# Peptides against a protein of PDB entry 2MBZ: the designs that were tried, part 92

Target 1, 143 residues: chain A of PDB entry 2MBZ
Amino acid sequence: GINLTPEEKFEVFGDFDPDQYEEEVRERWGNTDAYRQSKEKTASYTKEDWQRIQDEADELTRRFVALMDAGEPADSEGAMDAAEDHRQGIARNHYDCGYEMHTCLGEMYVSDERFTRNIDAAKPGLAAYMRDAILANAVRHTP

## One batch from the design tools (peptide; made by RFdiffusion4, then SolubleMPNN)

Design b2_p24_2_s1 (from b2_p24_2, 13 letters changed)
Fold by OpenDDE base, seed 1:
Parts: structure tokens; C-alpha cells; sequence
Structure b2_p24_2_s1 (fold): chain B 143 residues (1-143), chain A 24 residues (1-24)
């Protein structure tokens, strides 16, 4: 799990305990390279590292919401760039994330209602918008 | 909402751990 004290976890994640999903993560992805890479990378993360990751996610969320509010299509340059930044963030912080992997994540966002509900808490339709942007970004980078 | 997002963690983080962990 995340090697933070309960107090540190509270400061970073609030009332959310990410470790509550450790079993499901293991069941779904425990034998993948991505899982191993994530465990290896995050094992040394400090509170500051986790806070940075949360801040990056917040910023990206706001960016996507702003694009939606502006009426920018999910295949716009702005939306695809946001998707690219998302992909690169995963690659830097967690595991190698190619365009195919990223597309798979996008599909999960809309196929698993728990993900959809969580993402759409920021704005209804955000999960679908992200999925579409992720796909568009993958297409433009994999002609 | 932004506050709800903060409370529930970040799905957009995209990590295997974080993706599932960010579920409500």
C-alpha cells in the first residue's frame, strides 16, 4: 500500500482511503507489468510526491472541464493535448503507458460505472469526453 | 464539484492503484 502515515494519508487524500482497493487492483492487474512498475515507483514516494500527483490530477480535471464548458470537441487540439498530458503523467509517475494502454484506460472510464460516476462527479459526461480525447490523441499519434 | 473531487481522490491520475483507488 501507500507508505504514508494515517495523518499524511488524510492530508493528501482526505476521507478517501486508496488502500481500500488494494485487493481489487491485485485481482485485476496483479500479474501485469504496469502493476509491478507502479509498485516499484510508488514504494519510495513521499507525502510530497503523492500531493504533487493529486495536484496534477486536479489541474488536468479543471482543464478538461474548461474545454467542455467552452464547447471544444474531444478531438480538438486542446482536448487531445490534455489527453497526452494525462498519458505522460501516468508514464512519469506510475507505469509505461503507450497509446494502446491509454485507450484501454479510457474505455474503462466509460465501461465501469464506478469510474464513470467518480469522474463525472466533477462534470457530467467528463468520463466520455476524456475517453474520446484519449482515443483521438492515440489516433493522431499512431497514424 | 471540485470539493467532491478532492474528497474522493483522483481517477484522472491514471495509475493502476489510483484508478481503482479513486472509486467512491
Amino acid sequence: as target 1 above (143 residues)
Amino acid sequence: SAEEEKRRGKVIGGALDELVRALP
Scores: peptide ipSAE 0.087, ipTM 0.698, DockQ to the pose 0.272; fails the geometry check
Fold by OpenDDE base, seed 2:
Structure b2_p24_2_s1 (fold): chain B 143 residues (1-143), chain A 24 residues (1-24)
Amino acid sequence: as target 1 above (143 residues)
Amino acid sequence: SAEEEKRRGKVIGGALDELVRALP
């Protein structure tokens, strides 16, 4: 789990306690390399590390929303660049994330209603937009 | 709101920890 005090967890993640879903995560992904890498890497993360990760996620969310508001297609250069930054962020902070893995994550965002609802809380259709941008970015980098 | 978003956690990170936070 996240090695933070309850107070630190609240400061970074609010009232949400991600540890309550640890069992489900283990059941779904516990045998994957991504799970192992993430557990190993994040075990040493400080409050400041987690806060940075949250800030990066917030920034990326705003960036995608801005692209949608501007009418930029999900396969636009701007949207694909945002998707690439998303992929690289995962790779830096959590686990190796190639383009195939990234497309799988994107598909999960739209196929699992729980993810869709949480993502679309920022803007309706954001999950689908991200999925499409992720796919487009993968295609352009896999000629 | 920013507070509501914070309480819900994030999914944009795409990592397993972010996946956990994406769950209801």
Scores: peptide ipSAE 0.090, ipTM 0.703, DockQ to the pose 0.278; fails the geometry check
Fold by OpenDDE base, seed 4:
Structure b2_p24_2_s1 (fold): chain B 143 residues (1-143), chain A 24 residues (1-24)
Amino acid sequence: as target 1 above (143 residues)
Amino acid sequence: SAEEEKRRGKVIGGALDELVRALP
């Protein structure tokens, strides 16, 4: 779990408890390299580290929303660059995230309603837009 | 409010962050 006090968790995540999915994650992916890498990396994270991660996520969310509002295609340079930054953020903060892995995550964003609802809270259709941008970014980086 | 803002959709965060950080 996240090594923060209840007060610190509230400061970073508000009323949302990120640990609510810990059991499911462990059951589904507990034997994967990604899970092990994430557990090792995040074990030392401070409140400031988690806050930085949230701030990065918020910035990327706003960036994608702005692209959608501007009518930029999901395979535009701007959208693909945002997808690339998303991939790199996962790699820095959690686990090695190649383009194939990223594509799989994108598919999950639209196939798992929990992800879709969570993402689309910022803007309806954002999950689908992200999935498409992630795929486009993966394609352009795969010879 | 700050609480509402924290419950809004995020690219990496909340429910997404919890699942993504361990996904293969």
Scores: peptide ipSAE 0.099, ipTM 0.715, DockQ to the pose 0.479; fails the geometry check
Fold by OpenDDE base, seed 5:
Parts: sequence; structure tokens; C-alpha cells
Structure b2_p24_2_s1 (fold): chain B 143 residues (1-143), chain A 24 residues (1-24)
Amino acid sequence: as target 1 above (143 residues)
Amino acid sequence: SAEEEKRRGKVIGGALDELVRALP
């Protein structure tokens, strides 16, 4: 799925190879619009595109960690703005991501231990903090 | 840490958020 050389993949993703999960992804989400949109968008991505996406993820991670370290509530303007930027980033790079979809993703971050473990590697409790911020952001944008 | 995040791969980036539910 990722049109990068093994060396490029390592440079961008480290030891994580997203292609290892292609079968699981197809089995679980192959019939969704999100999957179709993501496959269509990412098919033309270069190494530089993937690196930019990873850099954006790193920046968002640092931003949430900084908010937690500062003691900002997950429903603070700062945390909700970070959640909004996260949602918009998904929409730009992968698939249409409304507030309902974003809330579902946030819930997955705390209910799927694989995601929780990966996210919390940056800071314990980060997944829960992100979920709460995502939910708060969705609520403030829901009529 | 940043190095640990890179090794484990990124989830927050969006692409892997919805599609890939497995991480190292």
C-alpha cells in the first residue's frame, strides 16, 4: 500500500511497517468510505508527503503533552483546539472526518490496547486525555 | 520519547488511526 522503499519506510515510520496490517485493515474497514478515500489519497504520496504527516503527528503529540504538563483540562480551549487540528489533519490527509467519526476514533484510542499503548508511549494517560479533548471539541461544535 | 514514538509508529497522524488497529 505504501509506495516507499524499505529504506524510506524505515526513515519515515521507524520499526513500524503499516503494510504488515494491510490484511487486517482490508478485513475490518475495506468496505468503508474512509478506507476508499484513504487509499485514493495516499496512493500518490511521496516520501516527503509521509514525512510531513509524521511531523504533524509529532507536533500534535508535543502539543497535547505540553497541555497535560501545564495542567490544562481536556475541555480547555487549548485542548479542544488541538483536537480540532487533529480532526482537520485527518480530513486533509486521509478521509472526511466529521465530529462523530472523530469521537469514534477517540474512543478507539482508549478501548483498543494497541492504540493506548502506542499513544501513551509519549506520556501516560495521553490517550485518555486526547479522547476527552476530542469529545469536548465535538460537543462544542454540535448544535 | 520522540525516538520511541518513531520506532512504534504514529497513530495520531490519522492514516493509521482508523485503518490500522495494530501497532508494534
Scores: peptide ipSAE 0.099, ipTM 0.719, DockQ to the pose 0.268; fails the geometry check

Design b2_p24_2_s2 (from b2_p24_2, 10 letters changed)
Fold by OpenDDE base, seed 4:
Structure b2_p24_2_s2 (fold): chain B 143 residues (1-143), chain A 24 residues (1-24)
Amino acid sequence: as target 1 above (143 residues)
Amino acid sequence: SEEERRRAGRRIGGALDELVRALP
C-alpha cells in the first residue's frame, strides 16, 4: 500500500483513491515481476515522491491534449515522443516497461472502461490517441 | 478544462499505480 496518511493521500490524489484497486491488482498481477518491482520501489516513496509522479502524469496529459488540439497525428514525432516519455516515466517510477508491455497498457486504456473514462475526462478520445501513440512509438523502436 | 486535465493526470498516475501494481 501507499505509505501516506489519509490527509496526505487526499492532498495528492484528491477524489481518486488508488487503494480501492489494491485487491484487484493483487489478484490480477500479484505474481508478476512488475508487481514486485512496483511494491519494492514505491515502499519508500514520500508524499513528495507521489506528488511528483502525479505532476508528471498531469504534464503528460497536457502534452497529449495539446497535440490532439493541434491536429497532430498519433504517429507524429511529437506524439511518439510523449508516448516514450510516458514509458520512461513508468520505468523510472514503477517497473521495467518495455515497448511490448507499454503497448499492452495502451490497449488496456481503450478496453477497460474505467481507464477510458478517467483518461477521457481531460479530452474525449484521449485514451485512443494515447494508445495509438504508444503503438507507433513501440513500432519505431522495434524495426 | 485545466481542472479536468489535473484530475485525469491524477487518475493516469493512479492508473499507473494500478497498472504498476497490475502489469505483468
Scores: peptide ipSAE 0.142, ipTM 0.767, DockQ to the pose 0.574; fails the geometry check
Fold by OpenDDE base, seed 1:
Order: structure tokens, then sequence, then C-alpha cells
Structure b2_p24_2_s2 (fold): chain B 143 residues (1-143), chain A 24 residues (1-24)
């Protein structure tokens, strides 16, 4: 779990507690390398580390929304660059995230209605747009 | 809204965190 006090968790995550889903995550992903790596990396994270991660995610969200509002295709350079930054952020903060893994995550964003609903709270269709951008970015980086 | 974007950002930051935070 996240090694923060309840007060710190509230300051960083607001009324949302990621640890609520720890059991489900463990059940679904507990035997994966990604899960292990994430646990190892995040075990030492401070409040400031988590806040930075949140800030990065917020920036990414704004970036994708802006691209959508501008009518930029999901396979545009801008959208693919945003997807690449997303992938790199995952790799830096959580676990090794290759393009195939990233594509799988993108698919989850649209196949799991819970993800879709939460992501699309920022803008309808955002999850699908992200998925498409992730796929396009993966394609352009594959031989 | 901007607030909704922030909420979404908190849920999609980091893959494994996304596995956790993007859940309702």
Amino acid sequence: as target 1 above (143 residues)
Amino acid sequence: SEEERRRAGRRIGGALDELVRALP
C-alpha cells in the first residue's frame, strides 16, 4: 500500500483512496513483474513523490484534453508524444513499461468500464482517445 | 471542467496506480 498517513493521503489524493483497490489489484496482477516492481519502487515514496506523480498525471490529462479540443487526431505527433510521455512516466515511477504493455493498458482503459468512466470524467471519449494515441505511438516505435 | 480533469489525472497517473486509482 501507499506509505502515507491518512492525512497525507487526503492531501495528495483528496477523497480518493487508492488502497481501497489493493485487494483487487493483487488478485488480478499480483503475480506479475509489474506489480512487484511497483511495490518495490513505491515503498520508498514520500508525500512529495506522490504529489509529483499526481502533478504529472494532471498535466498529461490537460494535454490530452487540449489535443482533443483542438481536433488533433489520436495518431498526430502531439497525441503520440503525449502517449510516449505517459509510457515513460509509468516506466520511471512504477514498472518497466514497453510498448506492448502500454498498448495493453490502453485497451484496459476502454474495456473496463470503471476506467472508462473515471477517465472520461475529464472529457467524454478521453479513454478511447488515449488508447488510440497509445496504440499509434507503439506502432511508430516498432520496426 | 478543470476539477474533473484533476480528478481524472489523479486516477490515471502511473500504470499500476492507474490499476488502482482509476477504479471507482
Scores: peptide ipSAE 0.131, ipTM 0.756, DockQ to the pose 0.316; fails the geometry check
Fold by OpenDDE base, seed 3:
Structure b2_p24_2_s2 (fold): chain B 143 residues (1-143), chain A 24 residues (1-24)
Amino acid sequence: as target 1 above (143 residues)
Amino acid sequence: SEEERRRAGRRIGGALDELVRALP
């Protein structure tokens, strides 16, 4: 779990409890390298670290929403750059995230209704837009 | 709204943390 006090968790995440999924995540992915890397990396994270991660996620959400509002295609340079920043953010904060892994995450955003609902709360269709941008970014980086 | 986007960002970040604990 997240190494924060209940008070710190509330300050960072508000009414959203990320630990509610801990058991499911352990059951599905507990034996993977990504899980192990994430546990090791985040074990030392402070409240400020977690807040930074949330701020980065919020900024990325704003970027994608702005791209959609501007009518930019998901395979535009702007959308693909946002997807690349998303991938790099995962790699920096959690675990090694290659382009194939990233495309799998993008597919999960549209196939798991829980993720779709959470993402689309910012803007309807955002999950699908992100998935498409992730795929396009992966393609342009594949030799 | 901007506040709803922030809330969504927290949920996305939390989901990523949970997923990071999950995906190989």
Scores: peptide ipSAE 0.121, ipTM 0.759, DockQ to the pose 0.574; fails the geometry check
Fold by OpenDDE base, seed 2:
Structure b2_p24_2_s2 (fold): chain B 143 residues (1-143), chain A 24 residues (1-24)
Amino acid sequence: as target 1 above (143 residues)
Amino acid sequence: SEEERRRAGRRIGGALDELVRALP
């Protein structure tokens, strides 16, 4: 799990406790390389590390929302760049995230209502927009 | 609001962590 006190977890994650999904994640992905990599990388994370990750997520959210508000297509350069930054952020912080993996994550954002609700809390349709941007970014990087 | 965005970011970040944990 996350090596933070309950208070620190609250400060960083607020009402969203990722530990509530630990069992499900382990059951679904416990035997994957991604899971192993994530566990290894995050094992040493401090509160400051987790806060940085949240800050990056906040910034990404702001970027996507701004793109949506501006009417930029999900396959615009701006949206695809945001998707690329998202992919790279996952790679830095959690596990190797290729374009295929990223596309799968994007699909999960719209297929799992829990993710959809969580993401769309920032802006309705954000999950779908992100999925489309992720897909577009993957396509442009596919030889 | 900025506070709402921060809350959303925490949720998205948490979801990403959960996704990272729930990796396809």
Scores: peptide ipSAE 0.114, ipTM 0.757, DockQ to the pose 0.669; fails the geometry check

Design b2_p24_2_s4 (from b2_p24_2, 11 letters changed)
Fold by OpenDDE base, seed 2:
Structure b2_p24_2_s4 (fold): chain B 143 residues (1-143), chain A 24 residues (1-24)
Amino acid sequence: as target 1 above (143 residues)
Amino acid sequence: SEEERRRRGRRIGGALTELVRALP
């Protein structure tokens, strides 16, 4: 799990406790390469590392929300670029994230209500917008 | 507010962390 004190976890993640899903994640994906990679990478993460990851997520959230507020389509350059940054962030911080994997994640954002409500907390419809942007970005990068 | 934005970001970041753990 995340090697932070309860206080540090609260400071970084607030009311969201990622450890509450640890068992489910392990049961569902514990034998996948993505899980192993993530566990390996994050095992050495400090509070500062996790905070950086949260900051990156915040920035991406702001970008997507701003795009939505501006009425930019999810297949706009801006939205696709944000999706690409999201993909790269996952790849850098957690596990290899190709375009197919990213697309699958996008679909999960809208199909799993837990993800949907977490994401849409920033703005209603954000999960769907992200999914569409992720898909568009994947399409433009697929031969 | 900035605080609200940070909270929202943490939620999404948390979702991402959850996703990393819940990769399909």
Scores: peptide ipSAE 0.100, ipTM 0.749, DockQ to the pose 0.685; fails the geometry check
Fold by OpenDDE base, seed 3:
Structure b2_p24_2_s4 (fold): chain B 143 residues (1-143), chain A 24 residues (1-24)
Amino acid sequence: as target 1 above (143 residues)
Amino acid sequence: SEEERRRRGRRIGGALTELVRALP
């Protein structure tokens, strides 16, 4: 799991415990390259590394919410750029994330109610907006 | 609030962390 003490985990993740899904994740994806890459990369992560990842997620959330509040389409340049940054963040921190993989993640955001609920806690409809932006970004990069 | 923003970030970040462990 995450190589932090229980106290450090609480400081970074608060009431949300990512380890509660560790068994399910291992069961579903344990034999994939993405899982192996993520385990290898994150094994050396410090508390500060995880905090940076959370800060990046927070910033991305704010960007998408601002775009939605401004009425910007999910296929706008701003929304697609945010989606691209999201993809690159996954690639830097966790595993190689191509555009096809990214679109699959976007679909999961709207098809798995747990993801939808977690994401939409920031703003109703955010998961769907992100999915659409992810798809649009993938299309523009794979003409 | 800043704390509420952090909570939102943690939720999405946590989902991503779980996804990384679950993604093909």
Scores: peptide ipSAE 0.087, ipTM 0.729, DockQ to the pose 0.626; fails the geometry check
Fold by OpenDDE base, seed 5:
Structure b2_p24_2_s4 (fold): chain B 143 residues (1-143), chain A 24 residues (1-24)
Amino acid sequence: as target 1 above (143 residues)
Amino acid sequence: SEEERRRRGRRIGGALTELVRALP
């Protein structure tokens, strides 16, 4: 879990409270390796660590939005590179994230309305764009 | 604005945080 004070959580996550979903996540994924790895890694995270993660997400958001605004296709090198950075960020911060897992996450972004709404808050259609970029990146890295 | 960008980033980051706890 996230061992920040309520104030620290607000400072880092703002209007989004990850604790709102802790029970649901535990119920759905509590017996998976990904959940175990995430709990183990994040147990030692400080406020600064969580802030870094948010900063990384903000940077990726800006990159994807810029790509979309420029009309770059989701299978462009720029979009695929952003997707790769996203995958690596998950692997570094939370759990092992191979290309298959990443593709599954991309599908969730468009199939779970809660994720879609949260992601598209940055730009309408961003979730779908990310999904497509994630898939393209997975394809180019798979023989 | 910078604040708006940070807010958007936090939303995606929050989604990611939930994502890591929830397998796709």
Scores: peptide ipSAE 0.100, ipTM 0.744, DockQ to the pose 0.658; fails the geometry check
Fold by OpenDDE base, seed 4:
Structure b2_p24_2_s4 (fold): chain B 143 residues (1-143), chain A 24 residues (1-24)
Amino acid sequence: as target 1 above (143 residues)
Amino acid sequence: SEEERRRRGRRIGGALTELVRALP
């Protein structure tokens, strides 16, 4: 799992413990390259590394929320750019994330209620907005 | 604050961490 003390985990993730899903993730995706890459990358992560990842995610969340509040469509340049940054962040921090993989993740955000609930905690409909932005970004990069 | 730390779990990062675990 994540090599942090309970206190460090709380500081970084709050009440959300990602290790609670370790068994499910292993059962569902343990044989994938993405899983292996993520395990390899994160094995060396410090608290500071995890905090940076969370800070990046928070910034991205704020960007998407701001776009929604401004009435920008999910296929706007701003929304697609945010989606691209999201994809690149996954690629940098966890595993190779091509556009097809990214669209699959976007679909999971709206199909798995656990993800939807977690994402929409920032703003109702955010998961769907992200999914649409992710798809639009993928389309513009894979003509 | 403790409240702030709790709220941090309810964001894209939390979902992403779950996904990294749930890798499609």
Scores: peptide ipSAE 0.084, ipTM 0.711, DockQ to the pose 0.488; fails the geometry check

Design b2_p24_3_s1
Fold by OpenDDE base, seed 5:
Structure b2_p24_3_s1 (fold): chain B 143 residues (1-143), chain A 24 residues (1-24)
Amino acid sequence: as target 1 above (143 residues)
Amino acid sequence: MEEEERRRRRAAGALAFASAYMAP
């Protein structure tokens, strides 16, 4: 799991406890390359590393919300660039994330109610917007 | 309002994190 004390986890993640999902994740994806890569990479992460990852996630959310508020289409350059940065962030921090994988994650945002509800807490329709931006970004990079 | 908005954005960000962490 995440090698932080309970106090450190609270400082970084607040009410979100990633360890609550560790067993489910292992049961569902424990035999995948992505799972293996993520566990190998994150095993060495410090509190500062996790804080950076959390900050990146927060920034991504703010960026997508700002795009929506500005009325930018999900297939705009700005939205697609945000999606690309998201993809690269996953690749850097967790596991190899090609465009197919990224598209699958986007679909999960709208198909898994747990994700939809929590993403849309920032702004209604954000999950769908992110999915659409992810898809558009994948399309433009897969001519 | 700002604090609540910050909380919502953080929750969404945490979930974006969760997708990368929880849904390989």
Scores: peptide ipSAE 0.187, ipTM 0.771, DockQ to the pose 0.445
Fold by OpenDDE base, seed 4:
Structure b2_p24_3_s1 (fold): chain B 143 residues (1-143), chain A 24 residues (1-24)
Amino acid sequence: as target 1 above (143 residues)
Amino acid sequence: MEEEERRRRRAAGALAFASAYMAP
């Protein structure tokens, strides 16, 4: 798990409780290479590391919201670049994230109601927009 | 501002942690 106190977790994640999903993640993906890579990378993470990751995700959220507000389609260069940065962020912080894995994550954002609800808290339709951008980015890199 | 930030932090948390770990 995350080696932070309850107070530190609140400071970093706020209303989101990562511990709520720890058991489910272990049960579903505990035998995957992605899980093992993530555990290895995050084992040394400090509060500052987790805060950085949260900040990166917040910036990405803001970026996608801004794209939607500007009327840029999900397959625009701007949206696809944001999706690529998202993929690279996952690769840097957690596990090797190829385009197929990324598209699977995007599909989860719209198929798992818990994720849809949490993501769309920032802006209605954000999960679907991200899924579409992720797919478009994958297509342009794997023609 | 506080409410908007709270909602964004919730969304960011889902993306940063849960989504990253809950990979098929």
Scores: peptide ipSAE 0.383, ipTM 0.857, DockQ to the pose 0.617
Fold by OpenDDE base, seed 2:
Structure b2_p24_3_s1 (fold): chain B 143 residues (1-143), chain A 24 residues (1-24)
Amino acid sequence: as target 1 above (143 residues)
Amino acid sequence: MEEEERRRRRAAGALAFASAYMAP
């Protein structure tokens, strides 16, 4: 789990409770390489590391919302670039994330209503927009 | 904290940890 005090967790994540998914993740994915990679990386994370991750996610959220507000299609260069940055961020922070894995994550954003609800809190349709951008980015990088 | 900021922060948190949740 995240080795932060309740106060530190509140400072970094606010109302979001990352621990709410820990048991489910372990039960469903605990035997995967991706899970092991993530646990290995995050085991050494400090409060500052978690804050960085949160900041990156916040920036990405703002970026996608701005693209939507500007009327940019999800398969625009801007949206696909944001999706690519997202994929690379996952690779840095958690586990090796290929384009296929990324598309699976995108699908989860729209198929798991818990994630859809939380993501769309920033802007209605954000989860679907991200999914579409992720897919478009994967397509353009697939030979 | 403004409601919009709260909602964005919630969404950011979800995105940050969705990657750790993984997908089939």
Scores: peptide ipSAE 0.460, ipTM 0.876, DockQ to the pose 0.579
Fold by OpenDDE base, seed 1:
Structure b2_p24_3_s1 (fold): chain B 143 residues (1-143), chain A 24 residues (1-24)
Amino acid sequence: as target 1 above (143 residues)
Amino acid sequence: MEEEERRRRRAAGALAFASAYMAP
């Protein structure tokens, strides 16, 4: 779990409460390598680290929204580059994230209604756009 | 905080958490 006080969690994450999913996540993914790697990496994270991660996610959100507003297709270079940066950010901060894993995450964004709702709060259709960009990025990087 | 900023922050939080903990 995130090693922050409730107050710190609110300061960093605001309206989103990751704790409400902790038990489910443990039950569903607790035995995966990704989960273990993430726990190990984040165990030492400070509030400032989590704030940085939140800021990176915010920047990514802004970037995808801007692409959508500009009418750029999800398989555009801009959208695929944003997806690649997202993948690299996951690898840097949480766990080894190959293109297959990334596509699975993208699919989760549209298949789990809770995440779709939260993501699309920024812009309707954002989750689907991200999923499509993630897939396109994976395809262009597949030999 | 503007509504747009709040909604974006919420989305960003969801993305960050999903990436961190909910890898299928």
Scores: peptide ipSAE 0.424, ipTM 0.865, DockQ to the pose 0.666; fails the geometry check

Design b2_p24_3_s2
Fold by OpenDDE base, seed 5:
Structure b2_p24_3_s2 (fold): chain B 143 residues (1-143), chain A 24 residues (1-24)
Amino acid sequence: as target 1 above (143 residues)
Amino acid sequence: AEEEERRRRRSAGALAFASAFLAP
């Protein structure tokens, strides 16, 4: 798992406990390249690295919320660019993330109620908006 | 405001780890 002390985990992740998902992650992904790549990359991550990941996710959340508040459609340039940045962030921090994989993640946001609830804590409908933006971004890059 | 920040942080955490480790 994440090589942080319980105190460090609390400082970085706060109310979200990634350890609760460790077994499920292993069961669902344990034999995939993505899982292996993520384990290899994150094995050396420091507290500061994990904090950066949280900060990136927070900024992305803010961007999507701002787009929603502005009434921008999920297939707008702004929303698709945010989705692309999300995809690239996954690739940088965890594993190779093509557009197909990204769309699968987007579908999970709306099909797994746990993540829907957690994501929508920032703003109702955020998970669906992100899914739609992810899909639109994938479409524009795979004509 | 603090409650909003807490919810946003929880959402960000969920997003980060959804992206990292979970997909159907």
Scores: peptide ipSAE 0.346, ipTM 0.855, DockQ to the pose 0.579
Fold by OpenDDE base, seed 3:
Structure b2_p24_3_s2 (fold): chain B 143 residues (1-143), chain A 24 residues (1-24)
Amino acid sequence: as target 1 above (143 residues)
Amino acid sequence: AEEEERRRRRSAGALAFASAFLAP
């Protein structure tokens, strides 16, 4: 898990507790390369690193919301670029994230009600919009 | 206000968790 003190975890994550999912994640994906890579990378993360990751996620969320409010299609260049930045952020912070893996994550956003509810807290339909943008971005990068 | 901030943090946390796909 996250190697922060309880106080640091509260300061960074607030009401959202990622540790509550640790057991489920280990049971579902504990034998994957992505899991091992994430554990290895995050083992050295500081409080400031985790705060940066949260800030990046917040910025990405705001960016997608702005695109939706502007009426930009999920397959617009703006939306696809946001999806690409999301993919690259995962690769930088957690594990190698190809386009297939990214589409799997996008599908999880709409198939797991917990993710849908939490993501859509920013704006109704955001999870579906992100999924569609992720798919479009994957398609444009397919040879 | 405080409620909007809590909602924002929960959403950002959910996306970060989803991006990690795995527990940190």
Scores: peptide ipSAE 0.178, ipTM 0.777, DockQ to the pose 0.551
Fold by OpenDDE base, seed 1:
Formats: C-alpha cells, sequence, structure tokens
Structure b2_p24_3_s2 (fold): chain B 143 residues (1-143), chain A 24 residues (1-24)
C-alpha cells in the first residue's frame, strides 16, 4: 500500500481512495512484472512524490479536457501527444509501459464502469476520448 | 468552481492510479 498517514492520504488524494483497489489488483495481477515493478518503485515514494504524481495527472486531465472543449479529434497531434505523455508518466512512476499495455489500459477506462465514472467526473466522455487518443498514439508509433 | 475543482481532482486521482490497476 501507500506509505502515508491517513491525514497525508487525504491531503494528497482527497476524494479518491487508491487503496480501495489494492486487494483486487493484487488478486488479478499480483504475479505480473508490472505489479512487482510498481510495488518496488513506489515503496520509497514520499508524500511529495505522490503529490507530484497527482499534479501530473491533474495537468494531463486539464489537457484532455481542453482538447475536447476545443473540438480537437482524439487522433490529433495534441491528443496523441497527451496520450504519449501519459504513457511516459506511467513508465517513470510505475512500470515499463509499452504501447500495447497502454492500449489495454485505455480499454479498461471504458470497460470498467468504476474507472469510467471516476474519469468522467472531470468531463463526460473523457474516458472514451482518452482511450481513443491512446489508441491513435499507439498506431502512429507502430511501424 | 470549487465543485468543478473537486471533480477534476477525483478524476485525476483515478487516472493516476488506473495504471496500478493494470489491464488483462
Amino acid sequence: as target 1 above (143 residues)
Amino acid sequence: AEEEERRRRRSAGALAFASAFLAP
């Protein structure tokens, strides 16, 4: 789990509780390389590290919302660049994230109603837009 | 404005930790 006090967790994550998924994640992916990499990397994270991760996610959310508001298609350079930054952020903070893995994550955003609901809290359709941008970014980087 | 900020933070949190949920 995240090595923060309850107070620190509230300060960083607010209304979202990442620990609510810990057991399910362990049951489903506990034996994968990605899970092990994430556990090992995040074990040393401080409150400031988690805050940075939240800030990065907030910035990314703002970017996608702005793109949607501007009417930019999900396969635009702007949307694909945002998707690429998302992929790279996962790689830096959690585990090796190739384009196939990223597309699988994008699909989860629209197939798991829990993620769809939470992501779309920022803007209806955001999860689907992100999924489409992730797929487009993967396609443009696949020879 | 405050409510919008709260919803955005919730979404950002979900996005930040969606990577940890992994995908099949």
Scores: peptide ipSAE 0.449, ipTM 0.877, DockQ to the pose 0.588; fails the geometry check
Fold by OpenDDE base, seed 2:
Structure b2_p24_3_s2 (fold): chain B 143 residues (1-143), chain A 24 residues (1-24)
Amino acid sequence: as target 1 above (143 residues)
Amino acid sequence: AEEEERRRRRSAGALAFASAFLAP
């Protein structure tokens, strides 16, 4: 798991408990390349690394919310750029994430109610907006 | 409000780990 003290975990994640998903993730994806890559990368992460990841996720969330509030469609350049940054963040921090993989993640955001609820905590419809932006970004980068 | 910020933070955390560990 995450090598942080309870105090450090609270400092970085607050009320969010990443450990609540560890068992399910292991059971569902423990034999995948993505899981192995993520475990390998994160094994060396410090508190500062985890904080950076949280900051990036928070920034991305705010960015998408701002786009929605501005009325920008999910297939706008702004939304697609945000989706691209999301994809690159996954690749940088966790595992190789191509456009097809990213699209599949987007579909999960709207298909798994738990993810939908958690993501939409920031703004109703955010998960769907992200899914659509992710798909649009994938399309524009695919021949 | 602070409550909205807390919800956003929880959402950000969920997003981070959703993308990190739960791949279809």
Scores: peptide ipSAE 0.194, ipTM 0.786, DockQ to the pose 0.615

